# Peptides against a protein of PDB entry 3VZA: the designs that were tried, part 7

Target 1, 98 residues: chain A of PDB entry 3VZA
Amino acid sequence: RVERLCKSKELFEERLGLEIRRIHNEQLQFIFRHIDHKDPDKPYMFTLSINEQGDYEVTSCTPPLDCISEFQLKVRETNNFSAFIANIRKAFTALSFK
Target 2, 62 residues: chain B of PDB entry 3VZA
Amino acid sequence: AAYVTQLYYKISRIDWDYEVEPARIKGIHYGPDIAQPINMDSSHHSRCFISDYLWSLVPTAW

## One batch from the design tools (peptide; aimed at target 1 G54, target 2 Q6)

Design b1_p10_6_s2 (made by RFdiffusion4, then SolubleMPNN; from b1_p10_6 with E3V Q8K)
Fold by OpenDDE base, seed 3:
Structure b1_p10_6_s2 (fold): chain B 98 residues (1-98), chain C 62 residues (1-62), chain A 10 residues (1-10)
Amino acid sequence: as target 1 above (98 residues)
Amino acid sequence: as target 2 above (62 residues)
Amino acid sequence: LSVKELLKKI
């Protein structure tokens, strides 16, 4: 089972082009790659925490997204984390077209 | 890795087939209405195409 | 686990 879990993580990272890391101050870093077809390894990332009220809070976004504050509001309202991540990737993709 | 793989599933709703050869991307996407199979030959596609395709399976409606 | 619980465990 442990071997399968390691394999599963690697498959998700490669196939979705999404890496998830714990960083300082109880934050998670979400790193998207495979966004820019001309530069597949270029990272697009944001950091996330659960604040004292128990709400999702985006603590950074690189490159910045004008829509990130609205998405934070939407995920708090709907609790649809899947749509939250997918919409962020969609927004990063739009940025990659310049 | 147990917690992060659970998170990947909650994000993507994809379950991989771990018994196929490495070049085969095989699994199941569990949408709200019906489960759909995933079956791709990775050697026929770019990494970006594969990722874009898989993410296209994930609904963006809130 | 919920997503929020998972985020705290990772």
Scores: peptide ipSAE 0.804, ipTM 0.966, DockQ to the pose 0.961
OpenDDE base, seeds 1, 2, 4, 5: peptide ipSAE 0.801, 0.803, 0.803, 0.801; ipTM 0.966, 0.966, 0.966, 0.966

Design b1_p10_6_s3 (made by RFdiffusion4, then SolubleMPNN; from b1_p10_6, 3 letters changed)
Fold by OpenDDE base, seed 4:
Structure b1_p10_6_s3 (fold): chain B 98 residues (1-98), chain C 62 residues (1-62), chain A 10 residues (1-10)
Amino acid sequence: as target 1 above (98 residues)
Amino acid sequence: as target 2 above (62 residues)
Amino acid sequence: LSVFELLKKI
């Protein structure tokens, strides 16, 4: 089972181009790649925490997204985390076209 | 890895087939309606195309 | 587990 779990994580990372890791101060870092077809290894990332009130809080976003605060509000209202991540990726994709 | 793989499933709703050759991307996407098969030859596509395709399966409606 | 619970355990 351990070997399968390791393989599963690697498959998701490569195929979705999404890496998830815990960083300092109880935050999670979400790193998107495969966004820019001309530079597929260029990272697009944001960090997320659960604040003292128990709400999702975006603590950083690189490059910055004008829509990230709206998405934070939406995920708090709907609790649709899948749509939250997918919309962020869509926004990063749009940004890569400049 | 158990928790992060569960999170990947919560995000993507994809379950991979782990018994196929590495170049074969095979699995099932569990959408809101009917489950759809995934079956791609990765050697025929760029990494960006594959990722874009898989993410296109994930609804963005809140 | 909920997403909330998963995020706390990663």
Scores: peptide ipSAE 0.742, ipTM 0.965, DockQ to the pose 0.896
OpenDDE base, seeds 1, 2, 3, 5: peptide ipSAE 0.348, 0.731, 0.362, 0.315; ipTM 0.951, 0.964, 0.952, 0.951

Design b1_p10_7 (made by RFdiffusion4)
Pose (drawn by RFdiffusion4):
Structure b1_p10_7 (pose): chain A 98 residues (1-98), chain B 62 residues (1-62), chain P 10 residues (1-10)
Amino acid sequence: as target 1 above (98 residues)
Amino acid sequence: as target 2 above (62 residues)
Amino acid sequence: KELIKKILNS
């Protein structure tokens, strides 16, 4: 029951290397691990809210990505949240080789 | 707890097989077109490869 | 968006 839900969350966290945290001020924090193969536990994170207009809003990005504003505009336009998350992860992987 | 796991599905389109040994990464990936099985031995791969591979199943086209 | 809102309101 609830055990299955916790198990599902842990499987996603471990397998995708992605954790989601509900934090202060109406925000969710997305933390990617398993990005740098030399340091699998190093996190790359961004925070997101739904603003008063009902739009996606990235409120911070650590470390910064120069493309995340473009991604914000694209996710607003297309409503493709899956691609938004996937493109942010691709950007953090690339950043790790810079 | 349910809301976060639902969002994982929305993001990855993966449904896990919860009835397998922990060493097996088993599930199905869904998409526009036919669903695809996943059945990997976690002992054969690094954590990073597993994550990178699974994420490669997620389309990046907008 | 609705899932995000549900998570924030939980």

Design b1_p10_7_s1 (made by RFdiffusion4, then SolubleMPNN; from b1_p10_7, 7 letters changed)
Fold by OpenDDE base, seed 3:
Structure b1_p10_7_s1 (fold): chain B 98 residues (1-98), chain C 62 residues (1-62), chain A 10 residues (1-10)
Amino acid sequence: as target 1 above (98 residues)
Amino acid sequence: as target 2 above (62 residues)
Amino acid sequence: MDILRQILES
């Protein structure tokens, strides 16, 4: 099972171009790659935590997204985490087109 | 590790087929309506195309 | 939601 889990993680990382890391202060770091077709390894990142009120909070976003605060509100309202991540990737993709 | 893979499924709703050759991207996407198969030859596509395609399966409606 | 909390609070 451990071997399967390791393989699963590797497949998701490569195929989705999304790496998920646990970082300090009880945060998750989401690192998107394969966004810019001209620079596939360029990372687009955000970090996420749960604040003292129990709500999802984006603690950083690089590069910055104007829509990130709205997405944070939407995920709090809907609990649709899938749409939350997908919309962030969509926004990063749009940003890659200068 | 189990939590991470569960999180990937929560995000993508994709279940991979782990019994195929590495060059084959095979799995199932579980959308709100009908489950759809994924079956690609990775050697025929760029990494960016593959990722874009897979993410296109994920609804963005809230 | 539950999975996320388990990860973040673990």
Scores: peptide ipSAE 0.391, ipTM 0.951, DockQ to the pose 0.716
OpenDDE base, seeds 1, 2, 4, 5: peptide ipSAE 0.382, 0.373, 0.388, 0.384; ipTM 0.950, 0.949, 0.950, 0.950

Design b1_p10_7_s2 (made by RFdiffusion4, then SolubleMPNN; from b1_p10_7, 3 letters changed)
Fold by OpenDDE base, seed 5:
Structure b1_p10_7_s2 (fold): chain B 98 residues (1-98), chain C 62 residues (1-62), chain A 10 residues (1-10)
Amino acid sequence: as target 1 above (98 residues)
Amino acid sequence: as target 2 above (62 residues)
Amino acid sequence: MELLKKILSS
């Protein structure tokens, strides 16, 4: 089971170009790569926590996205975490085209 | 890091086939309508294309 | 939300 879990993580990281890390102060860091076809290793990142009210809170976004606050509102309303992450990736992709 | 695989599934709804050759990207995407197979030869595509394709399977409707 | 809450609290 442990070997499968490790392999699964590696496959997701490479194939989705998404790394997920636990960081300080009970946060998750999401690191997108494979966004810029000219620079596939360039990272696009955001961090996420659960605030005192129990709601998703984006604590940082690099590079910044104008739409991130709206997405935070949408995921709180819908609890559609999949769409939340996918829309952030779409926004980063659009940003990479300048 | 068992939690991470659960999170990846929550995000992507993809279940990989772990028994195939490393160059074969094989799995199942469980969309809202019907499950669809994934079966790609990674040697025929860039890393960015593969990621873009897989993310295209994930609905963005809230 | 419940999954993330569980992850961050562990």
Scores: peptide ipSAE 0.315, ipTM 0.950, DockQ to the pose 0.699
OpenDDE base, seeds 1, 2, 3, 4: peptide ipSAE 0.311, 0.306, 0.302, 0.303; ipTM 0.950, 0.950, 0.950, 0.949

Design b1_p10_7_s3 (made by RFdiffusion4, then SolubleMPNN; from b1_p10_7, 6 letters changed)
Fold by OpenDDE base, seed 5:
Structure b1_p10_7_s3 (fold): chain B 98 residues (1-98), chain C 62 residues (1-62), chain A 10 residues (1-10)
Amino acid sequence: as target 1 above (98 residues)
Amino acid sequence: as target 2 above (62 residues)
Amino acid sequence: MDLLRQILES
C-alpha cells in the first residue's frame, strides 16, 4: 500500500503538473507546473488555510490573480474544490500568455 | 502520504492504472456524466500537452 | 471540503 501511495503521488505530480505540500501554520501549498509551454518548469502557486472563522482562505498567490478572491468566494459557496483548483489553473494558464 | 492521493482524486477524479508500463498513461476519469478511459502514450506528447489534456477533463463549472 | 479540513488540522 505504501509503495502504491508513493507511486500514485509521483504519477499525479508529473501528469497533472501539480505538487501539493504541507507548510507552516497549517497551510497547504499548491504548485502548478507545465503551465507555460515555453517554460514548463516555471511554478505557479497558491497557499490555502482555514481561517479563525473556519472558512477556507487563500493566503498567497504567486503570481497574483485578480480572480482569486472571487474563486475563494465561489468555493466557499459551492464546496466544489475540484472546480476551484481547475479554475485557478485555467487562470494561471491565461496569465502565462500575457 | 495517503491524504495527498485522496486530495488528487478529489481534484481530478482520475484513477490511474498502476500496472502498465511507465510510458503508458492509463486510467479512468470519473466525470459527472459517463466515466471515460484515459489511454495515452506519453512519448508522443509534451509534458505540457499531457497536463493540459488531463486538466481539460476536469469541469470548471461551479 | 471535509477532507481539506482533516488535512490542515491533522
Scores: peptide ipSAE 0.371, ipTM 0.949, DockQ to the pose 0.630
OpenDDE base, seeds 1, 2, 3, 4: peptide ipSAE 0.361, 0.367, 0.365, 0.364; ipTM 0.949, 0.949, 0.949, 0.949

Design b1_p10_7_s4 (made by RFdiffusion4, then SolubleMPNN; from b1_p10_7, 5 letters changed)
Fold by OpenDDE base, seed 5:
Structure b1_p10_7_s4 (fold): chain B 98 residues (1-98), chain C 62 residues (1-62), chain A 10 residues (1-10)
Amino acid sequence: as target 1 above (98 residues)
Amino acid sequence: as target 2 above (62 residues)
Amino acid sequence: LDLLRKILES
């Protein structure tokens, strides 16, 4: 089981180009790669926590996204975490075209 | 690690086939409609194309 | 949300 879990994580990281890390102060860091076809290893990332009220809170976003605050509101309203992450990736993709 | 893999599923709704050769990207995407198979030869595509394709399976509607 | 909480607290 442990072996499969490790393999699963590796497959997701490579195929989705998404790495997920636990970082200080009880936060998750989401690191997207494979966004810029001219620079596949360029990272696009954001960090997420659950605040004292129990709500999703984006604590950082690099590079910054104008839409990130709206997405935070949307995920709080809908609890659609999948759409939340997918929309962030879509926004990073759009940003990469400048 | 178990929680992280569960999170990947929560995000992507993809279940991989772990018994195939490394160059074969095979699995099932469980969307809101009928589940669809994933079956592609990674050697025929760039890493960016593969990721873009897989993410295209994930609905962005809230 | 529960899953995230479990991850952050584990």
Scores: peptide ipSAE 0.469, ipTM 0.956, DockQ to the pose 0.911
OpenDDE base, seeds 1, 2, 3, 4: peptide ipSAE 0.466, 0.464, 0.466, 0.463; ipTM 0.956, 0.956, 0.956, 0.956

Design b1_p10_8 (made by RFdiffusion4)
Pose (drawn by RFdiffusion4):
Structure b1_p10_8 (pose): chain A 98 residues (1-98), chain B 62 residues (1-62), chain P 10 residues (1-10)
Amino acid sequence: as target 1 above (98 residues)
Amino acid sequence: as target 2 above (62 residues)
Amino acid sequence: SHLLKQLLSK
């Protein structure tokens, strides 16, 4: 029951290396691990809210990505949240080789 | 708890097989077109490869 | 829960 839900969350966290945290001020923090193969536990994170207009809003990005504003505009336009998350992860992987 | 796991599905389109040994990464990836099985041995791969591979199943086209 | 529901409803 609830055990299955916790198990599913842990499987996703471990397998995708992605954690989601509900934090202060109506935000969710997405934390990617398993990005740098030399340091698998190092986190790359961004925070997101739905603003008063009902739009996706990235409220911070640590470390910064220069393309995340473009991604914000694209996710607003297409409503493709899946691609938004996938493109952010690709950007953090690339940043790790810079 | 249910709402976060639902969002994982929205993001990855993966449904896990919860009835397998912990060492097996088993599930199905869904898409526009036919669903695809996943059945990997976690002992054969690094955590990073597993994550990179699974994420490669997620389309990046907008 | 509200924020997650908004994300899921989009």

Design b1_p10_8_s1 (made by RFdiffusion4, then SolubleMPNN; from b1_p10_8, 6 letters changed)
Fold by OpenDDE base, seed 1:
Structure b1_p10_8_s1 (fold): chain B 98 residues (1-98), chain C 62 residues (1-62), chain A 10 residues (1-10)
Amino acid sequence: as target 1 above (98 residues)
Amino acid sequence: as target 2 above (62 residues)
Amino acid sequence: DDLLQKLLDM
């Protein structure tokens, strides 16, 4: 089972181009790659925590996204975490064309 | 690793087929209405195309 | 560190 879990993580990382890391101060770092087809390894990333009130909170975003605050509001309202992550990737993709 | 894989499923709603050769991307995407099979030959596509395709399966409606 | 579990529970 441990071997399967390790393989699963590797498959998700490679196929989705998304790495998820636990970092200091109880945060998760989400690192997107495969965004820029001309530079597939270029990272687009944000960090996430759950604040004192129990709400999702984006603690950093690199490169910055104008829409990130709105997405944070939306995920708090809808609890649709999947759409939250997918919309962030969509926004990073749009940014890569500028 | 169990928790991170659970998070990946929470995000993507994809379950992989682990019994195929490494170059074969097989799995199932579980949408709200229907399940959709995934079956790709990774050697025929760029990494970016594969990722874009898989993410296209994930609804962005809130 | 239970952040991941907290996220999963939401």
Scores: peptide ipSAE 0.344, ipTM 0.950, DockQ to the pose 0.840
OpenDDE base, seeds 2, 3, 4, 5: peptide ipSAE 0.277, 0.270, 0.149, 0.139; ipTM 0.947, 0.947, 0.941, 0.940

Design b1_p10_8_s2 (made by RFdiffusion4, then SolubleMPNN; from b1_p10_8, 5 letters changed)
Fold by OpenDDE base, seed 5:
Structure b1_p10_8_s2 (fold): chain B 98 residues (1-98), chain C 62 residues (1-62), chain A 10 residues (1-10)
Amino acid sequence: as target 1 above (98 residues)
Amino acid sequence: as target 2 above (62 residues)
Amino acid sequence: DSLLQKLLSL
């Protein structure tokens, strides 16, 4: 089971180009790669926490996204975390085209 | 960690086939309608294409 | 971890 979990993590990281890290103060860092086809290893990332009200809060976004505040509102309303992550990736992809 | 795999599934709704050769990207995407198989030869595609394709399976509707 | 608990409860 341990070997399977390790393999699963590696497969998701490589195939989705998404790394998930636990960082200080009970936050998660989401690091997208494979966004820029000219520079596949270039990271696009954001950090996520829970605020005092128990709502998702984006604490950083690099590079910055104009739409991130709207997405934060949408995920709070819908609890659709999958769409939240997918839309952020789509926005990063659009940004990579300048 | 076990939680990471669960997060990836909640995000992507993909379940990988772990018994195939490394060059084969095989699994199932569980969308809201019909489950769709994934079966790719990774040697035929760039890493960016593979990621773009897999993410295209994930609905962006809220 | 409240964030992980919220995410894993989805």
Scores: peptide ipSAE 0.654, ipTM 0.960, DockQ to the pose 0.681
OpenDDE base, seeds 1, 2, 3, 4: peptide ipSAE 0.614, 0.627, 0.618, 0.642; ipTM 0.959, 0.960, 0.959, 0.960

Design b1_p10_8_s3 (made by RFdiffusion4, then SolubleMPNN; from b1_p10_8, 5 letters changed)
Fold by OpenDDE base, seed 5:
Structure b1_p10_8_s3 (fold): chain B 98 residues (1-98), chain C 62 residues (1-62), chain A 10 residues (1-10)
Amino acid sequence: as target 1 above (98 residues)
Amino acid sequence: as target 2 above (62 residues)
Amino acid sequence: VDLLQKLLSM
């Protein structure tokens, strides 16, 4: 089971181009790659925490996204975490085209 | 790693087939309608294309 | 939220 879990993580990281890390102060860091076809390893990142009210809170976004605050509101309203992450990736993709 | 893989499933709704050759990207996407198979030869595509394709399976409607 | 909380608590 442990070997399968490790393999699963590696497959998701490579195929989705998404790495997920635990970082300081009880935060998750989401690192997107494979966004810029000219520079596939260029990272697009955001960090996420759960605040004292139990709500998702974006604590950083690099590069900045104008829509990130709206997405934070939407995920709090809908609890659709999948759409939240997918929309962030779509926004990063749009940003990569300048 | 159990929780992170669960999170990947929560995000993508993809379940991989772990018994195939490394160059084969095979799995199932469980969308809101009907589950759809994934079956790609990774040697025929760039890493960016593969990721873009897989993310295209994930609905963006809230 | 529950899944994320579990991840953060590891």
Scores: peptide ipSAE 0.445, ipTM 0.956, DockQ to the pose 0.197
OpenDDE base, seeds 1, 2, 3, 4: peptide ipSAE 0.440, 0.439, 0.438, 0.440; ipTM 0.956, 0.956, 0.957, 0.957

Design b1_p10_8_s4 (made by RFdiffusion4, then SolubleMPNN; from b1_p10_8, 5 letters changed)
Fold by OpenDDE base, seed 5:
Structure b1_p10_8_s4 (fold): chain B 98 residues (1-98), chain C 62 residues (1-62), chain A 10 residues (1-10)
Amino acid sequence: as target 1 above (98 residues)
Amino acid sequence: as target 2 above (62 residues)
Amino acid sequence: VSLLQKLLDK
């Protein structure tokens, strides 16, 4: 059971190139890798919290994304968390081509 | 933790097959329409290609 | 309740 959970986490991290960390002040850090094919280990990341109103709030984004505020609005409107994360990855991918 | 793996599923809608060889990327993607199998030989692809492919399965429509 | 659980319950 525990071994399966550990294996599952490792498989997701490697295959999706997405690491999820709990960080201070009740935040989650999402770290994307495998974005830049020339530098697969280069991290693209953002941090997320839920504010006092219960809404998703992006607390940081590195590198910065012009579209992140719009995505935050969209996920609040739709509650489609999957699309939220996928669109952020898509935006990071586009950014990597400069 | 269990919550982290649940979050990965919430994001990707992928369920892995844990009983296959390490080099085999096998699972099921549960999209909004029809569930689709995933079955790749990781030795034939770069890490970036694999990730790009798997993320391509995740709808970006809000 | 942790943030992670709150997120999953949302």
Scores: peptide ipSAE 0.615, ipTM 0.960, DockQ to the pose 0.765
OpenDDE base, seeds 1, 2, 3, 4: peptide ipSAE 0.614, 0.615, 0.610, 0.612; ipTM 0.960, 0.960, 0.960, 0.960

## One batch from the design tools (peptide; aimed at target 2 Y9 K10 D15 Y30)

Design b1_p11_1 (made by RFdiffusion4)
Pose (drawn by RFdiffusion4):
Structure b1_p11_1 (pose): chain A 98 residues (1-98), chain B 62 residues (1-62), chain P 11 residues (1-11)
Amino acid sequence: as target 1 above (98 residues)
Amino acid sequence: as target 2 above (62 residues)
Amino acid sequence: KLEEWDEVPVF
């Protein structure tokens, strides 16, 4: 029951290397690990809220990505949240080789 | 707890097989077109490869 | 199933 739900969350966290945290001020923090193969535990994170207009809003990005504003505009336009997350992870992987 | 796992599905489109040994990464990836099985031995791969591979199943087209 | 998944709110 609840055990299955916790198990599913752990499997996703370990396998995708992605954790999701509900934090202060109506935000969710997405933490990617397993990005830098030389340091698998190093986190790359961004925070997101749904603003008063009901739009996706990235409220911070650590470390910064120069393309995340473009991604915000695209996710708003297409409502493709899956691609938004996938493109942010690709951007953090690339940033790690800069 | 259910709401976060539902969002993982929305993001990755993966449904795990919860009835297997911990060393097996087993599940199905869903998409526009036919669903694809996943059955990997975690002992054969680094954590990073597993994550990179699984993420490569997620389309990046907008 | 895919349609239901698309309807899951982020928050």

Design b1_p11_1_s1 (made by RFdiffusion4, then SolubleMPNN; from b1_p11_1, 3 letters changed)
Fold by OpenDDE base, seed 4:
Structure b1_p11_1_s1 (fold): chain B 98 residues (1-98), chain C 62 residues (1-62), chain A 11 residues (1-11)
Amino acid sequence: as target 1 above (98 residues)
Amino acid sequence: as target 2 above (62 residues)
Amino acid sequence: KLEEWDSVPIN
């Protein structure tokens, strides 16, 4: 049902503080909010594509994360996309305390 | 066809209860071994706390 | 509104 799907998207965006956008060149943009408790609307984001080899590739990360290259390697090895996204959020959270 | 809600589920493994009042955050998290209910009163928590809590349900082990 | 995408990079 279309109405249910629309509501679902809104609930996920608000409750997880995660917005997902399809952007140019067949990329996905992941925008995290609710990371910094002092500034809940501050965005933490990265973009993701599948390269010509069929592998996940992070094309941008703002703010930058030292661990993002390692996470890209890990998700290619494990295909655990859930852990990939969760670990990025964890890293952004840690960054917000610095 | 792929939908964003499918992506949210694959990321979080959460299924919301859409029948409850807006202030109630109710659903089920489907972990690798066991399903765990979610049932929160959103009026008792900040947006950041709610998000942190829900993300804490998602395993980070590769 | 919910977008329909041709593919999602998830296995």
Scores: peptide ipSAE 0.093, ipTM 0.938, DockQ to the pose 0.117
OpenDDE base, seeds 1, 2, 3, 5: peptide ipSAE 0.094, 0.082, 0.084, 0.092; ipTM 0.938, 0.937, 0.938, 0.938; seeds 1, 2 fail the geometry check

Design b1_p11_1_s2 (made by RFdiffusion4, then SolubleMPNN; from b1_p11_1, 3 letters changed)
Fold by OpenDDE base, seed 1:
Structure b1_p11_1_s2 (fold): chain B 98 residues (1-98), chain C 62 residues (1-62), chain A 11 residues (1-11)
Amino acid sequence: as target 1 above (98 residues)
Amino acid sequence: as target 2 above (62 residues)
Amino acid sequence: KLEEWDKVPIN
């Protein structure tokens, strides 16, 4: 089971180009790669926590996204975490074209 | 590892086939309406194309 | 589409 779970994680990381890490202060770090086709290993990342009110809160975003605050509002309204992550990746992709 | 794989599933709604050779990207995407198979030869595509394609399966409507 | 999800626990 553990071996299968490890393989699963590796497959997701490589195929989605998304690494997920738990970091200090009870946060999750999401690291996207495979965004820029000219530089596939270039990371695009953000960190996420649950604040005192129990709401998702983006604590950092590198590079910055103008739309991140709106996405934070949307995920709080809809609880659609999947769309939240997908939209962030879409925004990073758009940013990579400058 | 169990938690993170559950999170990946919540995000992507993809379940991989773990019994195929590494070069074969095979699984099922569970969309809101229908489930669709994934079956790609990784040697035919760039890493970026593969990721873009898989993410294109994930709805962005809130 | 509004899905009935539990909030993703960080811990």
Scores: peptide ipSAE 0.106, ipTM 0.936, DockQ to the pose 0.334
OpenDDE base, seeds 2, 3, 4, 5: peptide ipSAE 0.135, 0.092, 0.075, 0.096; ipTM 0.940, 0.938, 0.936, 0.936; seed 2 fails the geometry check

Design b1_p11_1_s3 (made by RFdiffusion4, then SolubleMPNN; from b1_p11_1, 4 letters changed)
Fold by OpenDDE base, seed 2:
Structure b1_p11_1_s3 (fold): chain B 98 residues (1-98), chain C 62 residues (1-62), chain A 11 residues (1-11)
Amino acid sequence: as target 1 above (98 residues)
Amino acid sequence: as target 2 above (62 residues)
Amino acid sequence: LLEEWDAVPIN
């Protein structure tokens, strides 16, 4: 099972171009790659935590996204975490076209 | 890595077929209504195309 | 949800 789980993680990382890391202060770091077709390894990332009120909070976003605050609001309202992540990726993709 | 794989599923709703050869990207995407098969030859596509395609399966409606 | 990763999606 451990082998399967490791393989699963690797497949998701490569195929989705999304790495998920647990980092300090009880945060998750989401690192998108495969965004810029001219530079597939260029990372686009954000960090996420649960704040004191129990709400999702984006603690960093690199490069910055003008829409990230709105997305944070939306995920708090809807609890649609999947759409949250997907919309962030879409926004990073749009940003990569400069 | 049990939790992170669960997280990937919560995000993507994709379940991979782990028994196929590495060059084959095979799985199932479980949308809200209909499950759709994924079956790609990775050698025919760039990494970016593959990722873009898979993410296109994930609804962005809140 | 607060589980092992401390930022777990609720659904």
Scores: peptide ipSAE 0.152, ipTM 0.941, DockQ to the pose 0.193
OpenDDE base, seeds 1, 3, 4, 5: peptide ipSAE 0.133, 0.116, 0.125, 0.137; ipTM 0.940, 0.939, 0.940, 0.940

Design b1_p11_1_s4 (made by RFdiffusion4, then SolubleMPNN; from b1_p11_1, 4 letters changed)
Fold by OpenDDE base, seed 4:
Structure b1_p11_1_s4 (fold): chain B 98 residues (1-98), chain C 62 residues (1-62), chain A 11 residues (1-11)
Amino acid sequence: as target 1 above (98 residues)
Amino acid sequence: as target 2 above (62 residues)
Amino acid sequence: LLEEWDSVPIN
């Protein structure tokens, strides 16, 4: 099982181009790659925490996204975490074409 | 590792086939209504194309 | 909540 889990993590990281890290102050860091086809290793990332009210809070976003505040609101309303992450990737993708 | 893989599944709803050759990207995407097979030859595509394709399977509707 | 990452509730 442990070997399978390790392989699973590696497959997800490579195939989705998404790395997930637990960082200081009880935050999650999401690092997207494979966004810019001209620079596949260029990272697009954001960090996420739970605030004192128990709500999702984006604590950083690099590069910045105009829509990130709206997405934070949407995920708080819907609890659709999958759509939250997917929409952020979509926004990063759009940004890479600027 | 168990928790991060759980998170990946919650995000993507993809379950990989771990028994195939490394160059074969095979699995199942479990959409809200239907399940769709994934079966790609990674040697035929760029890393970015593969990622874009897989993410295209994930609904963005809230 | 994920046990290892219990600071972030995921549905």
Scores: peptide ipSAE 0.112, ipTM 0.938, DockQ to the pose 0.149
OpenDDE base, seeds 1, 2, 3, 5: peptide ipSAE 0.110, 0.102, 0.099, 0.100; ipTM 0.938, 0.937, 0.937, 0.937; seed 1 fails the geometry check

